# Designs tried in a protein design run: peptides against a protein of PDB entry 2N1D. Part 141

Target 1, 169 residues: chain A of PDB entry 2N1D
Amino acid sequence: EVKVKIPEELKPWLVDDWDLITRQKQLFYLPAKKNVDSILEDYANYKKSRGNTDNKEYAVNEVVAGIKEYFNVMLGTQLLYKFERPQYAEILADHPDAPMSQVYGAPHLLRLFVRIGAMLAYTPLDEKSLALLLNYLHDFLKYLAKNSATLFSASDYEVAPPEYHRKAV

## One batch from the design tools (peptide; made by RFdiffusion4, then SolubleMPNN)

Design b1_p26_5_s4 (from b1_p26_5, 12 letters changed)
Fold by OpenDDE base, seed 2:
Structure b1_p26_5_s4 (fold): chain B 169 residues (1-169), chain A 26 residues (1-26)
Amino acid sequence: as target 1 above (169 residues)
Amino acid sequence: SELDKRVAEAIEGLERDAAEIEAELA
């Protein structure tokens, strides 16, 4: 099975995110102040600034596009806790044609990487392509870890109102 | 480690909820 290793610096956030949603009954503020599209764009620009060749730049763009696509496909069914479903329904009603990468932010993006491994195991990629992809995914996670102070904050969550609780149970 | 255990719990919770969501959509 393909397993994507999460940087140690980001592990506490996965726990805090889980706790905020499921135990403290909070919700991540949507639309995100910094959405997934913006995070991926910043990463791509960061890689470009490091003096990459044309081929490497192309690869980064493809990886960014792939992450975005996987996120948009998986968000609604694979990356939400049950408590978040009413919020998601509201987002769909208000923004039916908007990709979720324009709505959600870093916490949900990080959740992708704990779920994507199982899907990649069934993806028809040769060993070299898979290894390259995994390298870029880990590289991206390192980027998230490096910028974790600005990307992950409990202050981006808020206590759900009582009327929301009735919808979520 | 204790941290790894808690991470596992978070992941398991997400997987469980995902399974329920998929069942509701089926």
Scores: peptide ipSAE 0.702, ipTM 0.955, DockQ to the pose 0.850
Fold by OpenDDE base, seed 1:
Structure b1_p26_5_s4 (fold): chain B 169 residues (1-169), chain A 26 residues (1-26)
Amino acid sequence: as target 1 above (169 residues)
Amino acid sequence: SELDKRVAEAIEGLERDAAEIEAELA
């Protein structure tokens, strides 16, 4: 089993996100003010600004591309609470050709990292490559933690209307 | 820790819901 450690600074957000959706019956506002694509772009630019070598820059771009791909594949079936399914259906109807990385934001991106470990366990990567990938994933999580004040906020959620509750079982 | 316990509950809830979603799509 591959386990991705979540920074202590981000653990409360996982709990609050879970509580807001499942217990308080709120929804994250979509489309996100800052979507997954923009977060990943900011991270890549951040790494570039720190004077990375060509090899490090290439590796960062590959990691960003990989995170985006996994997010888009996993969002609809692996990263949503049941209460969010009607909202997802509405998004698909309104934006049928848009990747979910352009619609969803930081909270759903963070959920990826608690689920991606199981996927990586079945990926045919050698030990050295897996260790390197994990290092970059943890580096990205550290970046999220550093910018958590601007990326995570309960104000990005809103109470679902009564009509939505009738659709959500 | 108590925080880790709550995180685990959140993850378990997400995993359970994912399983139900997969079953619905099957």
Scores: peptide ipSAE 0.694, ipTM 0.953, DockQ to the pose 0.840
Fold by OpenDDE base, seed 5:
Structure b1_p26_5_s4 (fold): chain B 169 residues (1-169), chain A 26 residues (1-26)
Amino acid sequence: as target 1 above (169 residues)
Amino acid sequence: SELDKRVAEAIEGLERDAAEIEAELA
């Protein structure tokens, strides 16, 4: 099985995110103030600004595109706690054709990386390509860790109203 | 570590919920 290592700096956030949703019954505010698309764009621009070659820039763009694709495919069925399903249904009703990378933000993006390993195990990639991909995924996670203070905040969550609890049963 | 234990709990919860969601949508 392919395992993606989560930086130590981001591990506490995975726990806090889990606690906010499942125990404190809060919801991440949607649409996100900073969505997945913007985070990935910032990462790509960050890599570009560091003086990478054109070939490296191309590789980063491909990785960004891949992360976005996996996120959009997996969000609804693989990256949500059960308590978040009514909110997801409302989002689909209001934005039926919008990719979820334009709606959701950093917390849900981070969840992708604890789930993507199993998916990559079934992807027809040779060992060299897989190793390269994993290197970029870890590089991106390091970027998230570096910017964690601005990307991850409990203030982006709010207590779900009583009427939501009725929908969540 | 305690942190790793809590992370594992979060991941397991997400995996469990995903399985239930998939079953509901099937």
Scores: peptide ipSAE 0.704, ipTM 0.955, DockQ to the pose 0.826
Fold by OpenDDE base, seed 3:
Structure b1_p26_5_s4 (fold): chain B 169 residues (1-169), chain A 26 residues (1-26)
Amino acid sequence: as target 1 above (169 residues)
Amino acid sequence: SELDKRVAEAIEGLERDAAEIEAELA
């Protein structure tokens, strides 16, 4: 199995995210103030500003596109705790054609990287391509870690109201 | 480490919930 290593700086956020949702019964505020699309765009622009070659820039864009696609495909079925399902259903009902990368933010994006490894293990990628992809995924995670103070905050969560609890049973 | 154990617990919880979601959708 392909495992993507999570930076030490982001490990506490995975734990806090899990605790906030499952134990404290809170929800990430949606739509996100900074959605996945914007995070990926910022990353791409950051890489561009570092003076990458055309080939490297192209590769970054492809990686960004891939991350976005995987996120949008996996969010509803692979990246949600059970408590979040009613919220997702409401979002889907209100915005059926909107990609989830425009709705959700950094915490859910981070969850992708603990789940994407299993998916990548069964993709028809040669070893060199897979290694290159993994390098970019780790590079992106390092970017998230570098910007974690602005991307991850418990203040982006709120206590679910009693009416939500009735829906989440 | 204790942190790694907590991370593993979080991941396992997410995987468990995902499995339940998929089972419900099947």
Scores: peptide ipSAE 0.695, ipTM 0.953, DockQ to the pose 0.837

Design b1_p26_6_s1 (from b1_p26_6, 15 letters changed)
Fold by OpenDDE base, seed 1:
Structure b1_p26_6_s1 (fold): chain B 169 residues (1-169), chain A 26 residues (1-26)
Amino acid sequence: as target 1 above (169 residues)
Amino acid sequence: DEEELIERNEEELEEMMEKIEAEYAA
């Protein structure tokens, strides 16, 4: 497995997110006020504002596109806790034509980086290309850490109603 | 099957969070 290092300042957010859902039986409010597409767009614009060359801009766009694709593929099968399944089913029924990157937000995006290493292990990349990709993934994680105060908040979660608990067994 | 895989993934995700939480005590 390819190891993606999570910044130390983001690890508490992963644990808090996990605690809110599994122990406190809360749900992240959906659709997200700031969805994954928006977060990735902000990152791309942030990188472009740093005076990148054409080649670096191309690389950023490729990374953003890759993160979005992996998120959309992995969300439903790898990035949800059991308690979130009824909510996910409702989202699929209400928004069948929308990619999950337009529905979910920062907490679920951060979960991606806990699991993406296993997926990258099966990607046919040479050592240099893989190293470059990992550098960009870590750069993106640094961006999330830098903006964690605005991206991660317990106020984005809601207590699930009693009728929801009956569905989430 | 797909359902079994999903359940395994859910368990693995929780286990990974438990490992991260345990790092705070180390």
Scores: peptide ipSAE 0.682, ipTM 0.941, DockQ to the pose 0.777
Fold by OpenDDE base, seed 3:
Structure b1_p26_6_s1 (fold): chain B 169 residues (1-169), chain A 26 residues (1-26)
Amino acid sequence: as target 1 above (169 residues)
Amino acid sequence: DEEELIERNEEELEEMMEKIEAEYAA
């Protein structure tokens, strides 16, 4: 399996997010105030502002597009806890044609990087391409860590109502 | 089959978080 290293600073958030959902029976507020598309756009602008130009590396736009695509493909099948299923069903009903990157936010995006390694392991990439991709994924994770104070907050969650609880458990 | 796969994925995701949490307990 291809290992994507999660920054130590973000690991506690993964646990907190998991705890909020599964143990405290809360839900991330949707649609996200800051969705995945916005986060990726901010990252792209950040990278471009740094003036980093290298023909040997992936273009920032390609990396962003890739992360977005993986997120949109994986969210519904790999990035949700059981308790979040009724919420997801409601999102699909209300936004049938919207990519999930426009609905969900930073916590679910971070979950992607817990699961993406296994997917990359089955992707026919040469060593150079894989290394470049991994470098950008780790760079993006570092960006998330640097901006964690604004991207990850328990205040973005709320206790699920009793009606929801009956559907989810 | 898809539902079964989703259920497995949900369990795997929780297991991954349990492993991360265990790092703090060790």
Scores: peptide ipSAE 0.682, ipTM 0.942, DockQ to the pose 0.802
Fold by OpenDDE base, seed 2:
Structure b1_p26_6_s1 (fold): chain B 169 residues (1-169), chain A 26 residues (1-26)
Amino acid sequence: as target 1 above (169 residues)
Amino acid sequence: DEEELIERNEEELEEMMEKIEAEYAA
Protein backbone atom coordinates (compact mmCIF):
# COMPACT_ATOMS: atom_id res chain seq x y z
CA GLU B 1 0.00 0.00 0.00
CA VAL B 2 1.10 3.51 -0.79
CA LYS B 3 1.28 5.48 2.41
CA VAL B 4 0.10 9.07 2.42
CA LYS B 5 1.15 10.64 5.67
CA ILE B 6 -1.40 12.93 7.24
CA PRO B 7 0.24 15.81 9.10
CA GLU B 8 0.00 15.42 12.84
CA GLU B 9 -1.65 18.82 13.01
CA LEU B 10 -4.59 17.55 10.98
CA LYS B 11 -5.15 14.18 12.60
CA PRO B 12 -7.05 15.67 15.55
CA TRP B 13 -9.35 17.39 13.09
CA LEU B 14 -10.27 14.09 11.50
CA VAL B 15 -11.28 12.90 14.94
CA ASP B 16 -13.34 16.04 15.49
CA ASP B 17 -14.97 15.58 12.11
CA TRP B 18 -15.83 12.00 12.97
CA ASP B 19 -17.23 13.05 16.32
CA LEU B 20 -19.34 15.84 14.88
CA ILE B 21 -20.95 13.59 12.31
CA THR B 22 -21.26 10.21 13.95
CA ARG B 23 -21.62 11.05 17.62
CA GLN B 24 -23.14 14.51 17.66
CA LYS B 25 -25.25 13.84 14.55
CA GLN B 26 -24.25 17.06 12.86
CA LEU B 27 -23.83 17.78 9.17
CA PHE B 28 -21.31 19.91 7.35
CA TYR B 29 -23.09 22.91 5.87
CA LEU B 30 -23.55 22.48 2.13
CA PRO B 31 -22.79 23.96 -0.27
CA ALA B 32 -19.50 24.75 1.39
CA LYS B 33 -18.61 28.38 1.89
CA LYS B 34 -15.17 27.45 0.61
CA ASN B 35 -15.40 24.46 -1.68
CA VAL B 36 -12.71 22.04 -2.80
CA ASP B 37 -12.29 23.83 -6.12
CA SER B 38 -11.51 27.06 -4.31
CA ILE B 39 -9.06 25.41 -1.94
CA LEU B 40 -7.20 23.79 -4.80
CA GLU B 41 -7.16 27.03 -6.74
CA ASP B 42 -5.70 28.86 -3.78
CA TYR B 43 -3.02 26.22 -3.46
CA ALA B 44 -2.16 26.42 -7.14
CA ASN B 45 -1.91 30.19 -6.99
CA TYR B 46 0.18 29.95 -3.86
CA LYS B 47 2.65 27.63 -5.57
CA LYS B 48 2.78 29.67 -8.76
CA SER B 49 3.45 32.87 -6.89
CA ARG B 50 6.56 31.29 -5.45
CA GLY B 51 7.89 30.11 -8.81
CA ASN B 52 8.08 26.45 -7.84
CA THR B 53 6.10 25.06 -10.75
CA ASP B 54 8.90 23.90 -13.03
CA ASN B 55 8.43 20.18 -12.47
CA LYS B 56 8.05 18.58 -15.88
CA GLU B 57 6.52 15.34 -14.64
CA TYR B 58 3.88 16.79 -12.36
CA ALA B 59 3.03 20.43 -12.73
CA VAL B 60 0.97 21.99 -9.97
CA ASN B 61 -2.01 22.27 -12.27
CA GLU B 62 -1.82 18.60 -13.10
CA VAL B 63 -1.66 17.68 -9.43
CA VAL B 64 -4.61 19.91 -8.64
CA ALA B 65 -6.57 18.40 -11.49
CA GLY B 66 -5.73 14.94 -10.23
CA ILE B 67 -6.80 15.67 -6.69
CA LYS B 68 -10.03 17.14 -7.97
CA GLU B 69 -10.73 14.13 -10.13
CA TYR B 70 -10.05 11.66 -7.35
CA PHE B 71 -12.22 13.64 -4.99
CA ASN B 72 -15.12 13.77 -7.40
CA VAL B 73 -14.87 10.05 -8.04
CA MET B 74 -14.41 8.93 -4.46
CA LEU B 75 -16.60 11.32 -2.46
CA GLY B 76 -19.91 9.59 -2.91
CA THR B 77 -18.72 6.03 -2.57
CA GLN B 78 -15.78 6.15 -0.18
CA LEU B 79 -15.58 9.36 1.85
CA LEU B 80 -18.99 9.71 3.50
CA TYR B 81 -20.23 8.41 6.80
CA LYS B 82 -23.53 6.59 6.75
CA PHE B 83 -25.20 9.52 8.47
CA GLU B 84 -24.26 11.78 5.56
CA ARG B 85 -25.94 9.67 2.87
CA PRO B 86 -29.31 11.46 2.86
CA GLN B 87 -27.55 14.80 2.58
CA TYR B 88 -25.53 13.53 -0.35
CA ALA B 89 -28.69 12.32 -2.06
CA GLU B 90 -30.26 15.74 -1.67
CA ILE B 91 -27.16 17.38 -3.10
CA LEU B 92 -27.25 15.13 -6.14
CA ALA B 93 -30.90 15.98 -6.70
CA ASP B 94 -30.39 19.71 -6.28
CA HIS B 95 -27.09 19.92 -8.17
CA PRO B 96 -27.14 17.13 -10.75
CA ASP B 97 -24.57 18.74 -13.04
CA ALA B 98 -22.18 20.05 -10.41
CA PRO B 99 -19.05 18.16 -9.45
CA MET B 100 -18.84 17.45 -5.76
CA SER B 101 -15.66 19.52 -5.60
CA GLN B 102 -17.90 22.55 -6.05
CA VAL B 103 -20.20 21.51 -3.22
CA TYR B 104 -18.07 20.00 -0.48
CA GLY B 105 -15.23 21.62 1.43
CA ALA B 106 -12.06 21.09 3.41
CA PRO B 107 -13.18 18.37 5.83
CA HIS B 108 -14.26 16.01 3.07
CA LEU B 109 -11.20 16.89 1.03
CA LEU B 110 -9.03 15.87 3.95
CA ARG B 111 -10.88 12.56 4.16
CA LEU B 112 -9.71 11.88 0.61
CA PHE B 113 -6.15 11.61 1.83
CA VAL B 114 -7.15 8.93 4.31
CA ARG B 115 -8.20 6.72 1.40
CA ILE B 116 -6.19 7.88 -1.60
CA GLY B 117 -3.12 5.86 -0.71
CA ALA B 118 -4.87 2.60 -1.38
CA MET B 119 -6.08 3.88 -4.72
CA LEU B 120 -2.65 5.06 -5.77
CA ALA B 121 -1.26 1.60 -5.15
CA TYR B 122 -3.18 0.43 -8.20
CA THR B 123 -2.26 3.30 -10.50
CA PRO B 124 0.09 2.52 -13.40
CA LEU B 125 2.83 4.90 -12.29
CA ASP B 126 6.50 4.12 -12.17
CA GLU B 127 8.31 4.53 -8.89
CA LYS B 128 9.78 7.89 -9.79
CA SER B 129 6.48 9.36 -10.91
CA LEU B 130 4.71 8.00 -7.87
CA ALA B 131 7.31 9.47 -5.55
CA LEU B 132 6.95 12.83 -7.23
CA LEU B 133 3.18 12.68 -6.92
CA LEU B 134 3.44 11.77 -3.26
CA ASN B 135 5.71 14.73 -2.68
CA TYR B 136 3.09 17.04 -4.13
CA LEU B 137 0.33 15.42 -2.12
CA HIS B 138 2.32 15.85 1.06
CA ASP B 139 3.08 19.41 0.07
CA PHE B 140 -0.62 20.05 -0.38
CA LEU B 141 -1.39 18.48 2.98
CA LYS B 142 1.18 20.76 4.55
CA TYR B 143 -0.63 23.66 2.93
CA LEU B 144 -3.88 22.49 4.49
CA ALA B 145 -2.17 22.25 7.85
CA LYS B 146 -0.81 25.78 7.57
CA ASN B 147 -4.29 27.08 6.79
CA SER B 148 -6.17 24.78 9.13
CA ALA B 149 -7.47 27.60 11.30
CA THR B 150 -9.50 28.98 8.41
CA LEU B 151 -10.32 25.70 6.68
CA PHE B 152 -11.48 23.52 9.55
CA SER B 153 -14.06 24.70 12.07
CA ALA B 154 -16.81 23.04 14.02
CA SER B 155 -18.92 26.11 13.29
CA ASP B 156 -19.28 24.84 9.73
CA TYR B 157 -21.38 22.00 11.08
CA GLU B 158 -24.94 22.11 12.36
CA VAL B 159 -27.23 19.72 14.17
CA ALA B 160 -29.33 17.71 11.77
CA PRO B 161 -33.07 18.21 12.18
CA PRO B 162 -35.33 15.41 13.39
CA GLU B 163 -36.68 14.91 9.89
CA TYR B 164 -33.18 14.12 8.70
CA HIS B 165 -32.67 11.52 11.41
CA ARG B 166 -35.65 9.59 10.12
CA LYS B 167 -34.07 9.46 6.67
CA ALA B 168 -30.70 8.39 8.00
CA VAL B 169 -31.91 5.31 9.88
CA ASP A 1 -10.60 17.73 27.10
CA GLU A 2 -10.90 14.74 24.80
CA GLU A 3 -9.05 16.38 21.94
CA GLU A 4 -6.07 17.20 24.10
CA LEU A 5 -5.89 13.66 25.40
CA ILE A 6 -5.98 12.25 21.89
CA GLU A 7 -3.32 14.65 20.74
CA ARG A 8 -1.03 13.66 23.58
CA ASN A 9 -1.45 9.96 22.89
CA GLU A 10 -0.20 9.17 19.41
CA GLU A 11 -1.09 5.53 19.72
CA GLU A 12 -4.65 6.35 20.61
CA LEU A 13 -4.77 8.79 17.73
CA GLU A 14 -3.61 6.20 15.24
CA GLU A 15 -6.20 3.76 16.50
CA MET A 16 -8.86 6.39 16.05
CA MET A 17 -7.62 7.06 12.53
CA GLU A 18 -8.02 3.42 11.65
CA LYS A 19 -11.49 3.40 13.13
CA ILE A 20 -12.44 6.52 11.21
CA GLU A 21 -11.21 5.06 7.96
CA ALA A 22 -13.23 1.93 8.54
CA GLU A 23 -16.39 3.94 9.09
CA TYR A 24 -16.29 5.74 5.76
CA ALA A 25 -18.94 4.52 3.34
CA ALA A 26 -20.45 2.33 6.05
Scores: peptide ipSAE 0.266, ipTM 0.792, DockQ to the pose 0.043
Fold by OpenDDE base, seed 4:
Structure b1_p26_6_s1 (fold): chain B 169 residues (1-169), chain A 26 residues (1-26)
Amino acid sequence: as target 1 above (169 residues)
Amino acid sequence: DEEELIERNEEELEEMMEKIEAEYAA
């Protein structure tokens, strides 16, 4: 299995996010005030501002595109807790053609990196390419850690109404 | 089927969070 290292600073956020939803029965407010597309765009712009060459910029754009695609593919099947299923169903009904990267935000994006390692293990990448990809993923995670104060907040969650509890198993 | 796979994935995700909590708390 491919191991993606989560920064120590972000591990509490993963656990708190999990706790807010599964134990406190809250939901992340959707659509996100800052969606995954916006976060990835900010990262790309951040890398550009650091003086990257054209080649480096191209690589960053490819990584961003890859993260976005993986997120959109994996969100519904691998990145949700059971309590979030009714909310997801409502999102699909209200936004049938919208990619989930335009709806969901930082917490769900961070969950991707808990699961993406298993996906990468079955991709036909050579050792050098895989190492390069992992370096970019870790770099992105470091970016999330640097901006964690603005990206992650319990105030982005709300208590689910009684009607929702009846839908959730 | 898809539903069974999703349920398994949901359980795995929670297990991963439990593992992460145990690791950084230790």
Scores: peptide ipSAE 0.683, ipTM 0.943, DockQ to the pose 0.815

Design b1_p26_6_s2 (from b1_p26_6, 13 letters changed)
Fold by OpenDDE base, seed 5:
Structure b1_p26_6_s2 (fold): chain B 169 residues (1-169), chain A 26 residues (1-26)
Amino acid sequence: as target 1 above (169 residues)
Amino acid sequence: DEEELLEKNEEELAELMEEIEKEYKE
């Protein structure tokens, strides 16, 4: 299995996110004020501003596109807690053609990286390419950690109403 | 079926967070 290391700074947030939803019965407000597409765009622009845009084997834009694709594929099946299912169903009904990267935000994007390692293990990449990809993924996670104060906040969650609880049981 | 798979994935996600919590609190 491919191991993706989560920065220590972000581990508490993963747990807090999990606690807010599963224990405190809150929901991340959707659509996100800052969606996954926007976060990835900011990262790409950040890399460009630092003169670290492309290399021979992996370009930042390709990495961003890859993260976006993985997120959109995995969100509905692998990145949600049971309590979030009714919310997801409502999103699909209201936005049937919208990619989830335009709806969800930083917390769900971060969840991707606890699952993506297993997916990459089955991806037909040579060892060198995989190592480069992992380096970029870790670089992106470091970016999330540096911007964690603006990307992750409990104020982006709200208590689910009684009507939602009835749907979730 | 699909529902069973989703339930399994939801449980696995929770388990991963439990492991992370134990790790950083050590």
Scores: peptide ipSAE 0.673, ipTM 0.940, DockQ to the pose 0.802
Fold by OpenDDE base, seed 1:
Structure b1_p26_6_s2 (fold): chain B 169 residues (1-169), chain A 26 residues (1-26)
Amino acid sequence: as target 1 above (169 residues)
Amino acid sequence: DEEELLEKNEEELAELMEEIEKEYKE
């Protein structure tokens, strides 16, 4: 297993997100006000503003593209709690051609990093390449932590209506 | 089957969060 370290600042949010949905029966409002695509774009632009060379910019873009792809592949099967399944079904019906990175936001993106380590264990990367990738992933997580006040808020969740509860059993 | 896999993944996700909670609360 490949371990991706989650910043200590973000661990409480992962638990709060889990609690909001599974215990308090709330749902993250979709489509997200700030979706995964925009978060990744902001990160890439942030890295560019720090004076990266062409090669470094390329690397950042590749990492962003990779994160986006992993998110879109894993969201529906690995990043949702049972209570979120009816909502996901509605999203698929309403947005059949949209990648989930355009629908979901920061909380679900953060969940990816709890799972991505296991997926990376199956990638045919050499030790150096894997280390480099992990460095970028950790760098991105630091970015999320730095911007956590604007990316993560309980106000982005809403209590699910009674009709939804009947679907989510 | 697919439904069983989804349920397993949902449970594993919850378990991961429980582990994280234990880590920083201890």
Scores: peptide ipSAE 0.670, ipTM 0.939, DockQ to the pose 0.797
Fold by OpenDDE base, seed 3:
Formats: C-alpha cells, structure tokens, sequence
Structure b1_p26_6_s2 (fold): chain B 169 residues (1-169), chain A 26 residues (1-26)
C-alpha cells in the first residue's frame, strides 16, 4: 500500500466535509463555483510563475493531467458518501458527457488523496518514479493547504430538503 | 454486484474519515 500524507491543516477539513454530508445532511453546491479543472490550472500556473527550471521526470502538466484523470475515474465510485448518490445521479442526468472535474470542487478533490494511495500501489512505476510522483502529489496538497481559506468553506454547502432525504434512503 | 461495490466503497470512505478524526482529535 502506498500512503499519501495529508497535510495536518487539511485533515480537519476532511472531517468537517464528512460531517456536513453525513451528520448534518448537507450537500456541496453543484456545479462548483471553482471546479477541479480550475484548481489544477491555478496550481500549474502557480508552479510556472515560480520559474521552476529543475529537470524533473514528471512535468507539472503531466501531474495535473494525472490528478484530473484519477479524479474523473474515481469520483463516482470511490469519492462519494451514500447521501450524495442522488445528487450525483442528477448531475449525470444533467451533464452526461461532462467530466466530473468540471462539476465538482475542492472538497471532493481532497477526498481523492485519501483514496489515491491504493490506486498508486497498482501503477507500473518503479520506486524512484513513484517517489517522485508522490513528491508532486504532496506538493499539490501543500498548495491546497496554503489556499485552504479560499478553497474550503462550509458556505459552499446547503441543507438538503426533505424530498432529497427520501431519495437518499 | 455494482451496488454492493458502491456500498462497500461508501463505507470504506466513511471509515477512513473516522480514522482521521480520531487521529487529530487525540
């Protein structure tokens, strides 16, 4: 198993996100005001603006593309709580051909990194390449932590109506 | 089959969050 370390600053948010959905019966507002695509684009631009000239096996754009792909593959099957299933079904009906990285936002993206380690364990990467990839993922997580005040907010959630509760059973 | 897998994944995700909650609250 490959372990992706979540920054300590983001662990409370993961729990708060979980609490908002499962205990408080709220839903993240969709489509997200700031979707996963935009977050990844901002990160890529941030890295480019810092003038990174180091010779790396992985380019920032490749890492971004990889994160996006993993998110789009895993969102529907591994990154949702049971209470979110009716919402996801509605999103699929309304946006059947849209990648979920254009619909969902920072909270669900953060959930990816709780689950991505298991997926990376089955990737055909040698130890050195895997370590390098992990460094990039941790760098991205550090970026999320640095910008957490703008990326993560309880105000992006809303109480699900009683009609939704019936569908979620 | 598919529904069973989704249910297991949902439960696993919740369990992971419970573990994180225990870690940072201790």
Amino acid sequence: as target 1 above (169 residues)
Amino acid sequence: DEEELLEKNEEELAELMEEIEKEYKE
Scores: peptide ipSAE 0.672, ipTM 0.940, DockQ to the pose 0.804
Fold by OpenDDE base, seed 2:
Structure b1_p26_6_s2 (fold): chain B 169 residues (1-169), chain A 26 residues (1-26)
Amino acid sequence: as target 1 above (169 residues)
Amino acid sequence: DEEELLEKNEEELAELMEEIEKEYKE
């Protein structure tokens, strides 16, 4: 099994995010103030500013593109709790052609890394390429952890209205 | 079938979070 290690600093947030949605019946405010596209762009710029200009198969830009693609593919089917389904349906109706990486933010992006390991296990990558990819994914997660104070906040959630509850059961 | 798959995925996601919670709280 391919396991993507989540930084210890971010594990509590994953649980808090889960609690906010499922137990406290809150919703992450959408569209996100800082969407996935923006987060990935900031990471890429951060790496470039630090002189990371390697020509490896999984260069920073390619990794960013890959993360974005996986997020956009997996968000609707694998990264949502049941309570979030009506919200997602509304987003699709309002933004039919927008990739979800332009709508959702850091919490949902972090959820991706809980699931992506299983997907990587089936990728046709050799051991060396997979190791390189994992290194970049872990590097990105470290970046998220470093910026967690600005990326993850309970204030980005709001209590769902009563009419939402009726269609979320 | 599609709805069943979504339900399964939603439950799995929750289970993964429960596992993570156990890791650092125990």
Scores: peptide ipSAE 0.671, ipTM 0.940, DockQ to the pose 0.798

Design b1_p26_6_s3 (from b1_p26_6, 12 letters changed)
Fold by OpenDDE base, seed 1:
Structure b1_p26_6_s3 (fold): chain B 169 residues (1-169), chain A 26 residues (1-26)
Amino acid sequence: as target 1 above (169 residues)
Amino acid sequence: SAEAELERAEAELEAMMEEIEKEYKE
């Protein structure tokens, strides 16, 4: 089994995000004020500023590209609660060709790392490559934890209108 | 079906959150 460890600092946020949507019937405001593309770009720039060699920079760029691709593939089928499906359908209708990494933000990106481990288990990577990838994923999660105060906020959610409730049942 | 698989995935996501909540509250 491939297990991606979530930092303890971020676990309460995963639960709060889940509670806001499924129990309090709120929705994350879309399009996100800071989307997944922007978060990944900030991370890449952060790593580059730390004095990486060309090879390390290349690896970071590949990891960022990989995270983005996994997010875009998995968002609609793996990372949404049932209450969020009508919102997702509206996004697809309004932005049919836009990648979801340009629409969604930090909370949904964090959900990816709860689900990505099982998917990676079926990816044909050798032991060394997998270990390296996991190191980068954990490094990225540490980055999210370090910046959690600016990336995760309940104020980014809003109460769903009555019309939405009828659509979501 | 595709709809059934989606529902299973959604339920699994919620189950994961329940486990995380249980883990850090213990």
Scores: peptide ipSAE 0.610, ipTM 0.928, DockQ to the pose 0.786
Fold by OpenDDE base, seed 4:
Structure b1_p26_6_s3 (fold): chain B 169 residues (1-169), chain A 26 residues (1-26)
Amino acid sequence: as target 1 above (169 residues)
Amino acid sequence: SAEAELERAEAELEAMMEEIEKEYKE
């Protein structure tokens, strides 16, 4: 199996996010103030500013595109807690033509990396290609950790109203 | 069924968070 290592400084946030939703019955405010598309764009620009070669810059863009695609595919079926289902249904109804990477933000993006390893195990990539991909995924996670103060905040969550609770049971 | 698969995925996600919490709090 493929293992994606989560930076130690991000593990507490994963647990806090989980707690806010499932135990405290809060919801991440949608649409996100800073969506997944913008986070990935910032990462790509950050890598460009580091003086990478043209080839390395191209590779980063491909990785960003891949992360975005995986997120959009997995969000609805793999990355949500049960309590978030009514919210997701409302988002689909209100934004039927929008990819979820334009709606959701950093917390849900981080959840992707908890689940993506199992899916990568079934890819037809050779060992070298897989290792290269993993290196980029870990590099991106380091970027998230470095910018965690601006990307992750409990203030982005709000208490769900009583009418929402009736839908979530 | 699709509903059963969704429920399993949700349970797996929570289980992963429980494991992560156990790891860093030790």
Scores: peptide ipSAE 0.616, ipTM 0.929, DockQ to the pose 0.807
Fold by OpenDDE base, seed 2:
Structure b1_p26_6_s3 (fold): chain B 169 residues (1-169), chain A 26 residues (1-26)
Amino acid sequence: as target 1 above (169 residues)
Amino acid sequence: SAEAELERAEAELEAMMEEIEKEYKE
């Protein structure tokens, strides 16, 4: 089993995000003010500014690309609560050719790391490659934790209208 | 079915959040 450790600072947010949607019947505002693509780009630039070698820069870019790919593949089938399904359907109808990394933001990106471990367990990576990948994933999560004040906010959610409730079940 | 698989995935996600909540509250 591959376990991706979530920073302690971000665990409460995962629960709050879950509570906002499933219990308080709110929805994350879409399209996100800061989408996954932007977050990943900021991370890559942040790493570059730290004076990384060309080799490390290449590795960061590959990790960013990988995170983006996994997010886009898993969002619709693995990262949504039932209450979010009508919203997702509307997004698909309005933006059929847009990757979800351009629509969704930090909360859904963080959910990826709760589920990605199981996917990585079945990925044909050698021990060294897997360890390197995990290091970068944890590094990225630390970046999210460092910027959590700007990336995660309950103000990015809104109460779903009554008509939404009928189609959410 | 695809619908059943989706329901299972959604339930798994919620279960994971419940587990995370227990981890940091205990």
Scores: peptide ipSAE 0.632, ipTM 0.932, DockQ to the pose 0.786
Fold by OpenDDE base, seed 3:
Structure b1_p26_6_s3 (fold): chain B 169 residues (1-169), chain A 26 residues (1-26)
Amino acid sequence: as target 1 above (169 residues)
Amino acid sequence: SAEAELERAEAELEAMMEEIEKEYKE
């Protein structure tokens, strides 16, 4: 199995996010103030500013595209807690054709990296390609860690209303 | 079933967070 290492700085946030949703019965405010698309774009621009070759820029863009695709595929079935299901259903109803990367934000994106390893184990990638991908994934996670103060905040969550609780069970 | 798969995925996600919590609190 492929192991994606989560930076130590981000592990507490994963747990806090989990606690906010499942124990405190809060919801991440949607649509996100800063969605996954925006985060990935910022990362790409960050890498571009630090890059020295067009080929590297191309590789970053491909990785960003891949992360976005994986997120959009996995969000609905792999990255949500049970309590978030009614919210997701509402989002689908209101925005049926919108990719979830335009709706959800950093916390859900971070959850992807907890689950993506198992998925990558079944992808037909050669060792070199997989190693390169993993390097970029870890690089991106490091980027998230560096910007964690602006990307992750409990203030982005809100207590779910009573009517939500009735349909979330 | 699809519902069973969803419940399994949700449970797995929570289990992963529980493990992460144990890791950094120990």
Scores: peptide ipSAE 0.653, ipTM 0.936, DockQ to the pose 0.785; fails the geometry check

